# Designs tried in a protein design run: peptides against a protein of PDB entry 5GWM. Part 11

Target 1, 52 residues: chain A of PDB entry 5GWM
Amino acid sequence: DSAISKEDEERYQKLVTENEQLQRLITQKEEKIRVLRQRLVERGDAKGTELN

## One batch from the design tools (peptide; made by RFdiffusion4, then SolubleMPNN)

Design b1_p11_5_s1 (from b1_p11_5, 3 letters changed)
Fold by OpenDDE base, seed 3:
Structure b1_p11_5_s1 (fold): chain B 52 residues (1-52), chain A 11 residues (1-11)
Amino acid sequence: as target 1 above (52 residues)
Amino acid sequence: PFVLPPPPPLP
């Protein structure tokens, strides 16, 4: 068992934390894209209802 | 959705 240095453990935990933060940011951007697409559909439907 | 791969396991 090569004793993992305290420095390597601290570096690994930083990478885990950063990965989790980046994953949350990706999810937030994907949700924002979904909401923007939905608003474009709703604006298209609103223009279609004014033409009848 | 894109999922970031976990960091490699420590040895």
Scores: peptide ipSAE 0.071, ipTM 0.666, DockQ to the pose 0.054
Fold by OpenDDE base, seed 4:
Structure b1_p11_5_s1 (fold): chain B 52 residues (1-52), chain A 11 residues (1-11)
Amino acid sequence: as target 1 above (52 residues)
Amino acid sequence: PFVLPPPPPLP
């Protein structure tokens, strides 16, 4: 019965924690991209009204 | 043998 060593469990928990941190960072960057795209659209609409 | 669950899927 190769029980997972305490060292292997500690390594795994570090990888799980890192994965969760990376997931949160991805979500934050995706939201930042969404907000920047929305601001570009709003600025495009403001320029479209000055060209008439 | 205890098998660790796979890491959660990336979003």
Scores: peptide ipSAE 0.080, ipTM 0.690, DockQ to the pose 0.025
Fold by OpenDDE base, seed 1:
Structure b1_p11_5_s1 (fold): chain B 52 residues (1-52), chain A 11 residues (1-11)
Amino acid sequence: as target 1 above (52 residues)
Amino acid sequence: PFVLPPPPPLP
């Protein structure tokens, strides 16, 4: 019975928390990239209508 | 989307 040491449990909980924080940050950056790409398309379409 | 792997289970 290798009782998980209090230090190993605290280390694991830090890794879980960090993983959740990094996943939230990835999702926020992916959404920001999506919005920026959409704005570039909208600006491209505005220039395409000026050249016709 | 990239998904972070869960931390390994403790033994």
Scores: peptide ipSAE 0.070, ipTM 0.664, DockQ to the pose 0.054
Fold by OpenDDE base, seed 2:
Structure b1_p11_5_s1 (fold): chain B 52 residues (1-52), chain A 11 residues (1-11)
Amino acid sequence: as target 1 above (52 residues)
Amino acid sequence: PFVLPPPPPLP
């Protein structure tokens, strides 16, 4: 009877935990990209005001 | 038999 071995359960739980960590990392990188884009816009606007 | 669900998809 294919009761999942304790080892297979531990492997699965590692994959779940790693997936959650990767999801958090992606969200952090996306937020960093958003902030960097906003700063580029703000700096672009500052250069546009110095050229008049 | 209990089968674990697959891990969630990567985003």
Scores: peptide ipSAE 0.084, ipTM 0.695, DockQ to the pose 0.025

Design b1_p11_5_s2 (from b1_p11_5 with L2F E3V)
Fold by OpenDDE base, seed 3:
Structure b1_p11_5_s2 (fold): chain B 52 residues (1-52), chain A 11 residues (1-11)
Amino acid sequence: as target 1 above (52 residues)
Amino acid sequence: PFVFPPPPPLP
């Protein structure tokens, strides 16, 4: 019976919590990239309509 | 999207 040490359980729970935080941060950055790309398209279209 | 895999279950 490999009784997991309380210290090993605490280390595991820290890694789980950190992974969840990193996943949320990745999703937030991906959404920010999407919004920035859309704004670049909208600004490109505005410059294309001013040159004709 | 890259998703970090969950840590393996504790034995």
Scores: peptide ipSAE 0.090, ipTM 0.675, DockQ to the pose 0.054; fails the geometry check
Fold by OpenDDE base, seed 1:
Structure b1_p11_5_s2 (fold): chain B 52 residues (1-52), chain A 11 residues (1-11)
Amino acid sequence: as target 1 above (52 residues)
Amino acid sequence: PFVFPPPPPLP
Protein backbone atom coordinates (compact mmCIF):
# COMPACT_ATOMS: atom_id res chain seq x y z
CA ASP B 1 0.00 0.00 0.00
CA SER B 2 1.83 3.08 -1.29
CA ALA B 3 -0.30 5.44 0.79
CA ILE B 4 0.87 8.99 0.08
CA SER B 5 2.17 10.56 3.27
CA LYS B 6 -0.02 13.35 4.71
CA GLU B 7 2.92 15.70 4.00
CA ASP B 8 3.05 14.66 0.31
CA GLU B 9 -0.75 15.19 0.00
CA GLU B 10 -0.41 18.68 1.56
CA ARG B 11 2.45 19.47 -0.91
CA TYR B 12 0.34 18.19 -3.82
CA GLN B 13 -2.68 20.29 -2.77
CA LYS B 14 -0.44 23.41 -2.53
CA LEU B 15 0.82 22.78 -6.10
CA VAL B 16 -2.78 22.30 -7.37
CA THR B 17 -3.91 25.53 -5.67
CA GLU B 18 -0.88 27.49 -6.97
CA ASN B 19 -1.49 26.17 -10.50
CA GLU B 20 -5.15 27.23 -10.38
CA GLN B 21 -4.08 30.73 -9.25
CA LEU B 22 -1.42 30.93 -11.99
CA GLN B 23 -3.95 29.76 -14.62
CA ARG B 24 -6.39 32.52 -13.52
CA LEU B 25 -3.56 35.09 -13.73
CA ILE B 26 -2.58 33.86 -17.25
CA THR B 27 -6.23 34.14 -18.40
CA GLN B 28 -6.48 37.69 -16.98
CA LYS B 29 -3.26 38.74 -18.77
CA GLU B 30 -4.37 37.14 -22.06
CA GLU B 31 -7.71 38.98 -21.83
CA LYS B 32 -5.85 42.25 -21.12
CA ILE B 33 -3.64 41.66 -24.21
CA ARG B 34 -6.80 40.98 -26.28
CA VAL B 35 -8.43 44.24 -25.08
CA LEU B 36 -5.25 46.25 -25.79
CA ARG B 37 -4.98 44.79 -29.32
CA GLN B 38 -8.66 45.59 -29.96
CA ARG B 39 -8.11 49.22 -28.82
CA LEU B 40 -5.15 49.52 -31.22
CA VAL B 41 -7.34 48.25 -34.11
CA GLU B 42 -10.16 50.70 -33.19
CA ARG B 43 -7.66 53.62 -33.07
CA GLY B 44 -6.20 52.54 -36.43
CA ASP B 45 -9.68 52.41 -37.98
CA ALA B 46 -10.58 55.86 -36.55
CA LYS B 47 -7.38 57.35 -38.05
CA GLY B 48 -8.11 55.64 -41.40
CA THR B 49 -11.61 57.18 -41.57
CA GLU B 50 -10.26 60.72 -40.90
CA LEU B 51 -7.72 60.44 -43.77
CA ASN B 52 -10.30 59.58 -46.47
CA PRO A 1 5.76 29.77 -14.36
CA PHE A 2 2.91 27.26 -14.64
CA VAL A 3 4.04 23.85 -13.30
CA PHE A 4 1.71 20.90 -13.87
CA PRO A 5 0.98 19.02 -10.63
CA PRO A 6 2.22 15.42 -10.63
CA PRO A 7 -0.41 12.77 -11.45
CA PRO A 8 -2.17 11.28 -8.41
CA PRO A 9 -0.49 8.02 -7.32
CA LEU A 10 -2.10 4.70 -8.07
CA PRO A 11 -3.87 3.19 -5.20
Scores: peptide ipSAE 0.079, ipTM 0.683, DockQ to the pose 0.039
Fold by OpenDDE base, seed 4:
Structure b1_p11_5_s2 (fold): chain B 52 residues (1-52), chain A 11 residues (1-11)
Amino acid sequence: as target 1 above (52 residues)
Amino acid sequence: PFVFPPPPPLP
């Protein structure tokens, strides 16, 4: 039974933590995009940004 | 042997 090295466990926990940080950053950017789109609609600039 | 679970998917 090769016990997982403490180094491999620390590397995995860093990847999990980085993934959680990236998920939070994506959610923050998605919310910012939603707010910006809503502000463009409210200003009557609704003709310019169907970003495919 | 311990197997690490896969990291959660990114959205």
Scores: peptide ipSAE 0.108, ipTM 0.703, DockQ to the pose 0.027
Fold by OpenDDE base, seed 2:
Structure b1_p11_5_s2 (fold): chain B 52 residues (1-52), chain A 11 residues (1-11)
Amino acid sequence: as target 1 above (52 residues)
Amino acid sequence: PFVFPPPPPLP
């Protein structure tokens, strides 16, 4: 019986937790990129309206 | 037989 050791189960749960943290960090960075792109568009539009 | 679940997919 290749019962998974308690240590292997604890290692797996650490990988699950780390993966969930990395997914949250990716989502936060993607949202920050979206907001920065939107601010660049708004600044481009504002600069285009001041040149007329 | 206990089957170990595969690791979660990389984000």
Scores: peptide ipSAE 0.109, ipTM 0.709, DockQ to the pose 0.024

Design b1_p11_5_s3 (from b1_p11_5, 4 letters changed)
Fold by OpenDDE base, seed 2:
Structure b1_p11_5_s3 (fold): chain B 52 residues (1-52), chain A 11 residues (1-11)
Amino acid sequence: as target 1 above (52 residues)
Amino acid sequence: PFVLPAPPPLP
């Protein structure tokens, strides 16, 4: 029985935790991109309405 | 035998 060593379990839990942190970071960056795109549209619309 | 669950998918 290849019982996973306590060290291998600790390494695995570290990777799980790191992956969850990276997922949270990606979600935060995606939301930031969404907000920046929305602001770019709003500024484009403001400039388009001022030029007509 | 204890088997670790599969690691979560990479982001």
Scores: peptide ipSAE 0.073, ipTM 0.687, DockQ to the pose 0.025
Fold by OpenDDE base, seed 3:
Structure b1_p11_5_s3 (fold): chain B 52 residues (1-52), chain A 11 residues (1-11)
Amino acid sequence: as target 1 above (52 residues)
Amino acid sequence: PFVLPAPPPLP
């Protein structure tokens, strides 16, 4: 039984928490990019309808 | 979607 040091366990839990926070941030940025792309399409369509 | 690799399992 390689007794994992309490310090190694605390370091691991910090890395898990940081990874989860970074993954949430990536997902939020991907969704923001999706919404911005959709708004650019909608604005293109609005300009096309004003010219007819 | 990019997924961060999980940290290595504890030994």
Scores: peptide ipSAE 0.070, ipTM 0.680, DockQ to the pose 0.054
Fold by OpenDDE base, seed 4:
Structure b1_p11_5_s3 (fold): chain B 52 residues (1-52), chain A 11 residues (1-11)
Amino acid sequence: as target 1 above (52 residues)
Amino acid sequence: PFVLPAPPPLP
């Protein structure tokens, strides 16, 4: 039984933790993109009302 | 052999 070495378990847990941090960072960037797109739409609508 | 589950795919 090659029990996973303590060092291999510690390496795996670091990769899991890093993956979770990267997933959170992706979600934060996607939300920022959504908010920026919404602000561009709102500014486009404001310019459309000033040109009439 | 215990195989660690692969980390979940990045979205």
Scores: peptide ipSAE 0.070, ipTM 0.684, DockQ to the pose 0.026
Fold by OpenDDE base, seed 1:
Structure b1_p11_5_s3 (fold): chain B 52 residues (1-52), chain A 11 residues (1-11)
Amino acid sequence: as target 1 above (52 residues)
Amino acid sequence: PFVLPAPPPLP
């Protein structure tokens, strides 16, 4: 009966914490992309939409 | 053996 070691639990909790940080970073980048796309639409920069 | 659940996938 190999119970998970304390070291393996600490490694898992680091991965959970890193995942939460990366999820927050992704959300911040997605919101920044949304705001930039909206600003391109507001400026009438129709050629900016061909880049992605 | 107890196994921890995997971390949730990245969005």
Scores: peptide ipSAE 0.072, ipTM 0.685, DockQ to the pose 0.026

Design b1_p11_6_s1
Fold by OpenDDE base, seed 1:
Structure b1_p11_6_s1 (fold): chain B 52 residues (1-52), chain A 11 residues (1-11)
Amino acid sequence: as target 1 above (52 residues)
Amino acid sequence: GPLPPLPPPVL
């Protein structure tokens, strides 16, 4: 009976939680990039076109 | 039983 140890299950759950946190962080960074790009467009800053 | 599969890499 190769049951998963409690320690292995706890380690797995930590990885799941970390992955969810990193996914939320990616979404936040993507939204920040979107907002920054929009601000460059609104400013008509010719240098903003170089950041694409 | 076998270990559950690791969560997929963050994309």
Scores: peptide ipSAE 0.078, ipTM 0.676, DockQ to the pose 0.057
Fold by OpenDDE base, seed 3:
Structure b1_p11_6_s1 (fold): chain B 52 residues (1-52), chain A 11 residues (1-11)
Amino acid sequence: as target 1 above (52 residues)
Amino acid sequence: GPLPPLPPPVL
């Protein structure tokens, strides 16, 4: 049984951890984009009501 | 044994 070297296991765990961090960052950016789009809609509606 | 599969790419 060629056990995975300790070095290969450490490399794999580093990649898993980095991938989880990147997934969290993507989710945070997507939520920020959603909030910014909503604020742009609200400001567009406010300017449309001030011109009447 | 076979290496565990690589983590799925970040989407």
Scores: peptide ipSAE 0.077, ipTM 0.670, DockQ to the pose 0.052
Fold by OpenDDE base, seed 4:
Structure b1_p11_6_s1 (fold): chain B 52 residues (1-52), chain A 11 residues (1-11)
Amino acid sequence: as target 1 above (52 residues)
Amino acid sequence: GPLPPLPPPVL
């Protein structure tokens, strides 16, 4: 039986965990961008309206 | 057995 080695399983689980962490970081950055854009709109900065 | 599928790409 070509069972996956314990080492290959551990490598796979690291990739899954890293992918989940990167997805969370993307969501956090997207929210930060949203908040920054909203603050530019609230300040009436003419360049803030062009970024929407 | 076959390797598990790769995790989906980060979007």
Scores: peptide ipSAE 0.078, ipTM 0.675, DockQ to the pose 0.057
Fold by OpenDDE base, seed 2:
Structure b1_p11_6_s1 (fold): chain B 52 residues (1-52), chain A 11 residues (1-11)
Amino acid sequence: as target 1 above (52 residues)
Amino acid sequence: GPLPPLPPPVL
């Protein structure tokens, strides 16, 4: 059984931490995209109401 | 022991 070196364990923990940070960043960007899309819809609807 | 599996890629 090749014991996991301390260096390999530290590298793995860095990858886990980075992956969690990237997941949080994706969620934040997805929410920002949602808000921007909603604002575009609201601006489109405002133009539709001004043309009636 | 074998290395634990890498975390799944962030998609």
Scores: peptide ipSAE 0.080, ipTM 0.674, DockQ to the pose 0.055

Design b1_p11_6_s2
Fold by OpenDDE base, seed 2:
Structure b1_p11_6_s2 (fold): chain B 52 residues (1-52), chain A 11 residues (1-11)
Amino acid sequence: as target 1 above (52 residues)
Amino acid sequence: SPLPPLPPPVL
């Protein structure tokens, strides 16, 4: 039985933890992009209302 | 013993 070495299990758990951290970082970047897009719309609308 | 499943891809 090729039982996974304790070292390989510890490496795997590090990869799982890193992946969860990267997923949280992606979600934070996506939310930042959403907020920036909304602010660009609000500023564009402000410029569009001043030119008409 | 079965290998643990690979970590899910970062999406």
Scores: peptide ipSAE 0.116, ipTM 0.705, DockQ to the pose 0.053
Fold by OpenDDE base, seed 5:
Structure b1_p11_6_s2 (fold): chain B 52 residues (1-52), chain A 11 residues (1-11)
Amino acid sequence: as target 1 above (52 residues)
Amino acid sequence: SPLPPLPPPVL
């Protein structure tokens, strides 16, 4: 029976932990992109209201 | 019987 070696389980757990860290980083970047896009809209609207 | 592998990391 090919039991996963202890070393393979430890390697897998490192990949799980790294993936959770990367997912948190992705979420932070997505929120930053959302905020930057919103600020671009607000600046566009502010310029549009100053030009009318 | 070996335990089933952990589920793959979810991105």
Scores: peptide ipSAE 0.110, ipTM 0.700, DockQ to the pose 0.042
Fold by OpenDDE base, seed 3:
Structure b1_p11_6_s2 (fold): chain B 52 residues (1-52), chain A 11 residues (1-11)
Amino acid sequence: as target 1 above (52 residues)
Amino acid sequence: SPLPPLPPPVL
């Protein structure tokens, strides 16, 4: 019975944990990009109204 | 994508 070694299970669980951490970091960066884009639109609209 | 499940134990 080549049951998955305890070492292979521990390696897999480390990769799962790292992937979940990276996914959370991606979501946080995507939200930051969304907020920055919204602020750029709001500032662009303000400059468009100052040129009239 | 989530990681694939571990392969089943080989019997």
Scores: peptide ipSAE 0.056, ipTM 0.660, DockQ to the pose 0.025
Fold by OpenDDE base, seed 4:
Structure b1_p11_6_s2 (fold): chain B 52 residues (1-52), chain A 11 residues (1-11)
Amino acid sequence: as target 1 above (52 residues)
Amino acid sequence: SPLPPLPPPVL
């Protein structure tokens, strides 16, 4: 049984934690993009209604 | 013992 070394387990847990942090950052950026796109739509609609 | 599965790559 090649038991994983304590150092390899600590490296693995660091990669898991980093992956979770990066996933949270992706979700935050996606939400920011969604909000910015919505504001662009609202500003486009405001210009479209002033021209009739 | 089998190695734990690698975490999925962050896309």
Scores: peptide ipSAE 0.112, ipTM 0.698, DockQ to the pose 0.054

Design b1_p11_6_s3
Fold by OpenDDE base, seed 5:
Structure b1_p11_6_s3 (fold): chain B 52 residues (1-52), chain A 11 residues (1-11)
Amino acid sequence: as target 1 above (52 residues)
Amino acid sequence: SPMPPLPPPVL
């Protein structure tokens, strides 16, 4: 039984933890992009309603 | 035995 080396398990766990951190960062950036797009629409619509 | 595949990096 080639038990995974303790060092290889520690490396694997570091990659899992890093991936979880990256996923949280992606979600935060996606939400920020959503909010910025919505604010651009609201500013465009505010100008569009003043022009009609 | 070859080490199990590493989790794919989150993109």
Scores: peptide ipSAE 0.120, ipTM 0.731, DockQ to the pose 0.054
Fold by OpenDDE base, seed 2:
Structure b1_p11_6_s3 (fold): chain B 52 residues (1-52), chain A 11 residues (1-11)
Amino acid sequence: as target 1 above (52 residues)
Amino acid sequence: SPMPPLPPPVL
């Protein structure tokens, strides 16, 4: 029985935890991009309404 | 013992 060494299990759990942290970071960046795009639209609309 | 599944790729 190739029981995973305690060290290999600890390495695996570190990779799982890191992956969850990176996924949260991606979600935070995606939300930041969404907010920035919305602000660009709002500023573009403000310029479009001043030129008509 | 079966190997644990690999952590899912960061998407």
Scores: peptide ipSAE 0.118, ipTM 0.728, DockQ to the pose 0.053
Fold by OpenDDE base, seed 4:
Structure b1_p11_6_s3 (fold): chain B 52 residues (1-52), chain A 11 residues (1-11)
Amino acid sequence: as target 1 above (52 residues)
Amino acid sequence: SPMPPLPPPVL
């Protein structure tokens, strides 16, 4: 039984934690992109309605 | 026991 060393378990847990942090950062960036796109649409629609 | 598969790296 090749018991995983304590150091290998600590390295694995670091990678899991880093992956979770990166996933949160991706979600935050995607939400920011969504909000910016929505503001661009609202500004485009405001210019389209002032020209009738 | 084999080491559990590493989670895929998030880029």
Scores: peptide ipSAE 0.113, ipTM 0.725, DockQ to the pose 0.055
Fold by OpenDDE base, seed 3:
Structure b1_p11_6_s3 (fold): chain B 52 residues (1-52), chain A 11 residues (1-11)
Amino acid sequence: as target 1 above (52 residues)
Amino acid sequence: SPMPPLPPPVL
């Protein structure tokens, strides 16, 4: 039984926690990009209607 | 965006 050392378990849990934080940050940035793209479309449509 | 892979379960 290669009993996982307490130190190896603590290192693993740190990596899991860091990965979950990075995943949350990616999702937040993707949502921000979505909102910015939508605002650019809405502004583009407004300029397209002002040129007629 | 590439999600970072989860570390393998410690066995």
Scores: peptide ipSAE 0.093, ipTM 0.716, DockQ to the pose 0.036

Design b1_p11_6_s4
Fold by OpenDDE base, seed 4:
Structure b1_p11_6_s4 (fold): chain B 52 residues (1-52), chain A 11 residues (1-11)
Amino acid sequence: as target 1 above (52 residues)
Amino acid sequence: APLPPLPPPVL
């Protein structure tokens, strides 16, 4: 029986947890970018409208 | 036992 070692399972669970944390950080950064872009539009900063 | 699938890459 090629049972995954306890050490390999612990390494896998760390990678899963890290991936979930990184996904949350990406979502938070995307929301921050959205809010900053909206504030540039509201201020009429003509240079912010070219950031596609 | 088959190894669990790797977590999907962070996009």
Scores: peptide ipSAE 0.113, ipTM 0.695, DockQ to the pose 0.057
Fold by OpenDDE base, seed 2:
Structure b1_p11_6_s4 (fold): chain B 52 residues (1-52), chain A 11 residues (1-11)
Amino acid sequence: as target 1 above (52 residues)
Amino acid sequence: APLPPLPPPVL
């Protein structure tokens, strides 16, 4: 039975922690993209209302 | 003991 070395367990836990951090970062970037797209729509609508 | 599965890739 290849007992998981303490080093392999520590490496695995680092990968889990990094993955969770990257998932949070993706969510933050997606929300930023959503807000930027909304502001572009609002600016487009403002140009449409100024031309009428 | 088998190593636990790696966490799924971040997508």
Scores: peptide ipSAE 0.115, ipTM 0.698, DockQ to the pose 0.055
Fold by OpenDDE base, seed 3:
Structure b1_p11_6_s4 (fold): chain B 52 residues (1-52), chain A 11 residues (1-11)
Amino acid sequence: as target 1 above (52 residues)
Amino acid sequence: APLPPLPPPVL
C-alpha cells in the first residue's frame, strides 16, 4: 500500500490553504476595483455637469 | 492509494 506519506499530505494541505487565501485576496481586489471605477464615473459625471 | 487531485490553479 503506497499510502501517501504524512509529509506529502501536509505539503498538499499547505497548497490548498494558500490557494484558498489567494482566491479570497483576488475577490477582495476585484471588489475594490469595482468600487473605485464607480467613484471615478460619479466624479466624471459631476465634472461634466460643472463644465456646462 | 491514488494521490488526491492537485488543487485547481489560482486564476
Scores: peptide ipSAE 0.114, ipTM 0.698, DockQ to the pose 0.052
Fold by OpenDDE base, seed 5:
Structure b1_p11_6_s4 (fold): chain B 52 residues (1-52), chain A 11 residues (1-11)
Amino acid sequence: as target 1 above (52 residues)
Amino acid sequence: APLPPLPPPVL
């Protein structure tokens, strides 16, 4: 029964932590993109309403 | 015991 090396476990936990950090970063970027798209729509709609 | 499977890379 080759117990997982402490070094291999520490390497695995580092990869898990990095993956969780990347997931949080993706979510933050997606929310920023959503807000920027909404502001572009609002600016487009404002120009469309002033031309009638 | 085999290592637990690595978490899938975040795409």
Scores: peptide ipSAE 0.116, ipTM 0.699, DockQ to the pose 0.054

Design b1_p11_7_s1 (from b1_p11_7 with V3I F5Y)
Fold by OpenDDE base, seed 2:
Structure b1_p11_7_s1 (fold): chain B 52 residues (1-52), chain A 11 residues (1-11)
Amino acid sequence: as target 1 above (52 residues)
Amino acid sequence: ELIEYEEEEFE
């Protein structure tokens, strides 16, 4: 039985932690994109109403 | 207001 080495376990745990950090960063960037998109729509609608 | 967040650098 090739038990996973201590080095492979430490490498796995590092990758799990980095992946959790990347998932948090993705969620933060997605929320920033949502807020910016909303502001761009609101500014577009304000210009559209000034042309009518 | 913009949401502030810390950008982490990954190696």
Scores: peptide ipSAE 0.059, ipTM 0.673, DockQ to the pose 0.125
Fold by OpenDDE base, seed 3:
Structure b1_p11_7_s1 (fold): chain B 52 residues (1-52), chain A 11 residues (1-11)
Amino acid sequence: as target 1 above (52 residues)
Amino acid sequence: ELIEYEEEEFE
């Protein structure tokens, strides 16, 4: 039985928590990008929309 | 108006 060490479990939980925080930050930045893109479209500024 | 988000600071 390879019982995961307490140290490996603590490292795993730290990475899971950090990953959840990063996913929230990605979602917030994606929403900010969406709002900015919409404003550039409404202004007819086609040059701001050529990111990807 | 821009929606403001609190940026999480990573240690």
Scores: peptide ipSAE 0.058, ipTM 0.669, DockQ to the pose 0.099
Fold by OpenDDE base, seed 1:
Structure b1_p11_7_s1 (fold): chain B 52 residues (1-52), chain A 11 residues (1-11)
Amino acid sequence: as target 1 above (52 residues)
Amino acid sequence: ELIEYEEEEFE
């Protein structure tokens, strides 16, 4: 049985923590994109209503 | 209002 070394367990936990941080950052950037897209749509709709 | 994000610097 190749017992997982303590160093391999520490590397695994580091990668898990980093992956959780990256996933939080992705979710934050996705929410920023959503808010900016909504504002661009609202500005487009405002221009459409001024032309009618 | 824009949400402030703390940018984590990844090595």
Scores: peptide ipSAE 0.058, ipTM 0.670, DockQ to the pose 0.125
Fold by OpenDDE base, seed 4:
Parts: C-alpha cells; sequence; structure tokens
Structure b1_p11_7_s1 (fold): chain B 52 residues (1-52), chain A 11 residues (1-11)
C-alpha cells in the first residue's frame, strides 16, 4: 500500500477533472466540425465559405 | 457564405 499523500490525491483529482472538461470540449468541437462538414456537402459549393 | 466561429474563452 503506497500511501499516496493528501497533496498527491488532490493533484490527481484536479488532473482528472481537467481531463474530463477537455474531453467534453473535444466532443463539442468534433460535433461542430461534423455539422459544418455536413452543411458544406449539402450546399455543394466548396468555392465560397469564408471562415470568420 | 460566412461561417461564424464562436470563440470559446479558455479559463
Amino acid sequence: as target 1 above (52 residues)
Amino acid sequence: ELIEYEEEEFE
């Protein structure tokens, strides 16, 4: 039983929480990319999408 | 046609 210090446990929980937040953000951006790709395919006009 | 990106502020 390696006694993890209270400080190491708090650091670990912080990193887990941050990773879960980043994973949610990745999923949201992936869905946004999916929707944008679908709209580009449906419009057929690969020649005029200015990205703001 | 313009595609607006919402800027997410990273805290």
Scores: peptide ipSAE 0.059, ipTM 0.666, DockQ to the pose 0.040

Design b1_p11_7_s2 (from b1_p11_7, 4 letters changed)
Fold by OpenDDE base, seed 4:
Structure b1_p11_7_s2 (fold): chain B 52 residues (1-52), chain A 11 residues (1-11)
Amino acid sequence: as target 1 above (52 residues)
Amino acid sequence: MLIEYEEVEFE
């Protein structure tokens, strides 16, 4: 049983924490993209109604 | 309308 070194465990925990931070960031960026797309649609529709 | 970009620092 090659127990991983304490140093390898500390490196693994850093990568787990970094991955959790990156996952949160992805979710935040996806939500921001959703909101911006919605605002672009609403503004596109508003400009289409003024030209008519 | 200014779009504020959130800067994310990676260590």
Scores: peptide ipSAE 0.043, ipTM 0.600, DockQ to the pose 0.053
Fold by OpenDDE base, seed 3:
Structure b1_p11_7_s2 (fold): chain B 52 residues (1-52), chain A 11 residues (1-11)
Amino acid sequence: as target 1 above (52 residues)
Amino acid sequence: MLIEYEEVEFE
């Protein structure tokens, strides 16, 4: 049973912290994509109603 | 997001 070295624990904590940051960044980008898609739909629908 | 864990075999 090799006790996890202090260095391996510090590496693990860095990866956990990085993963949390990446997850937050993904969520922010997904929300931005959602808002942009909604605005494109609303502009498409507004143009479709102006042409009928 | 489904997080798939890769099983790491430890010797």
Scores: peptide ipSAE 0.029, ipTM 0.509, DockQ to the pose 0.026
Fold by OpenDDE base, seed 1:
Structure b1_p11_7_s2 (fold): chain B 52 residues (1-52), chain A 11 residues (1-11)
Amino acid sequence: as target 1 above (52 residues)
Amino acid sequence: MLIEYEEVEFE
């Protein structure tokens, strides 16, 4: 049984915490991209209605 | 969003 050293456990927990923070950041960026795309569509549709 | 972790058993 290679007992995981206390140092390796502390490194693992840091990586888990960093991974969770990066996942939250990805989700926030994806939502921002979604909102920006939606605003571009709405502005495109508004310009299409002014030309008729 | 629940993240399910697979528990890896070590032999």
Scores: peptide ipSAE 0.029, ipTM 0.505, DockQ to the pose 0.025
Fold by OpenDDE base, seed 2:
Structure b1_p11_7_s2 (fold): chain B 52 residues (1-52), chain A 11 residues (1-11)
Amino acid sequence: as target 1 above (52 residues)
Amino acid sequence: MLIEYEEVEFE
């Protein structure tokens, strides 16, 4: 069992931290996309009701 | 979102 070097452990922890930051960013972008899609639907429906 | 983890067995 080759003990991982301290440098490899520090690299791993940086990648874990970066991955968590990227996952939070993905979730924020997905929520923004959801909200924008919902607003487009609501505006489409509102315009459809003004033309009838 | 379900994240599937692959179990890695270590020898």
Scores: peptide ipSAE 0.025, ipTM 0.475, DockQ to the pose 0.024

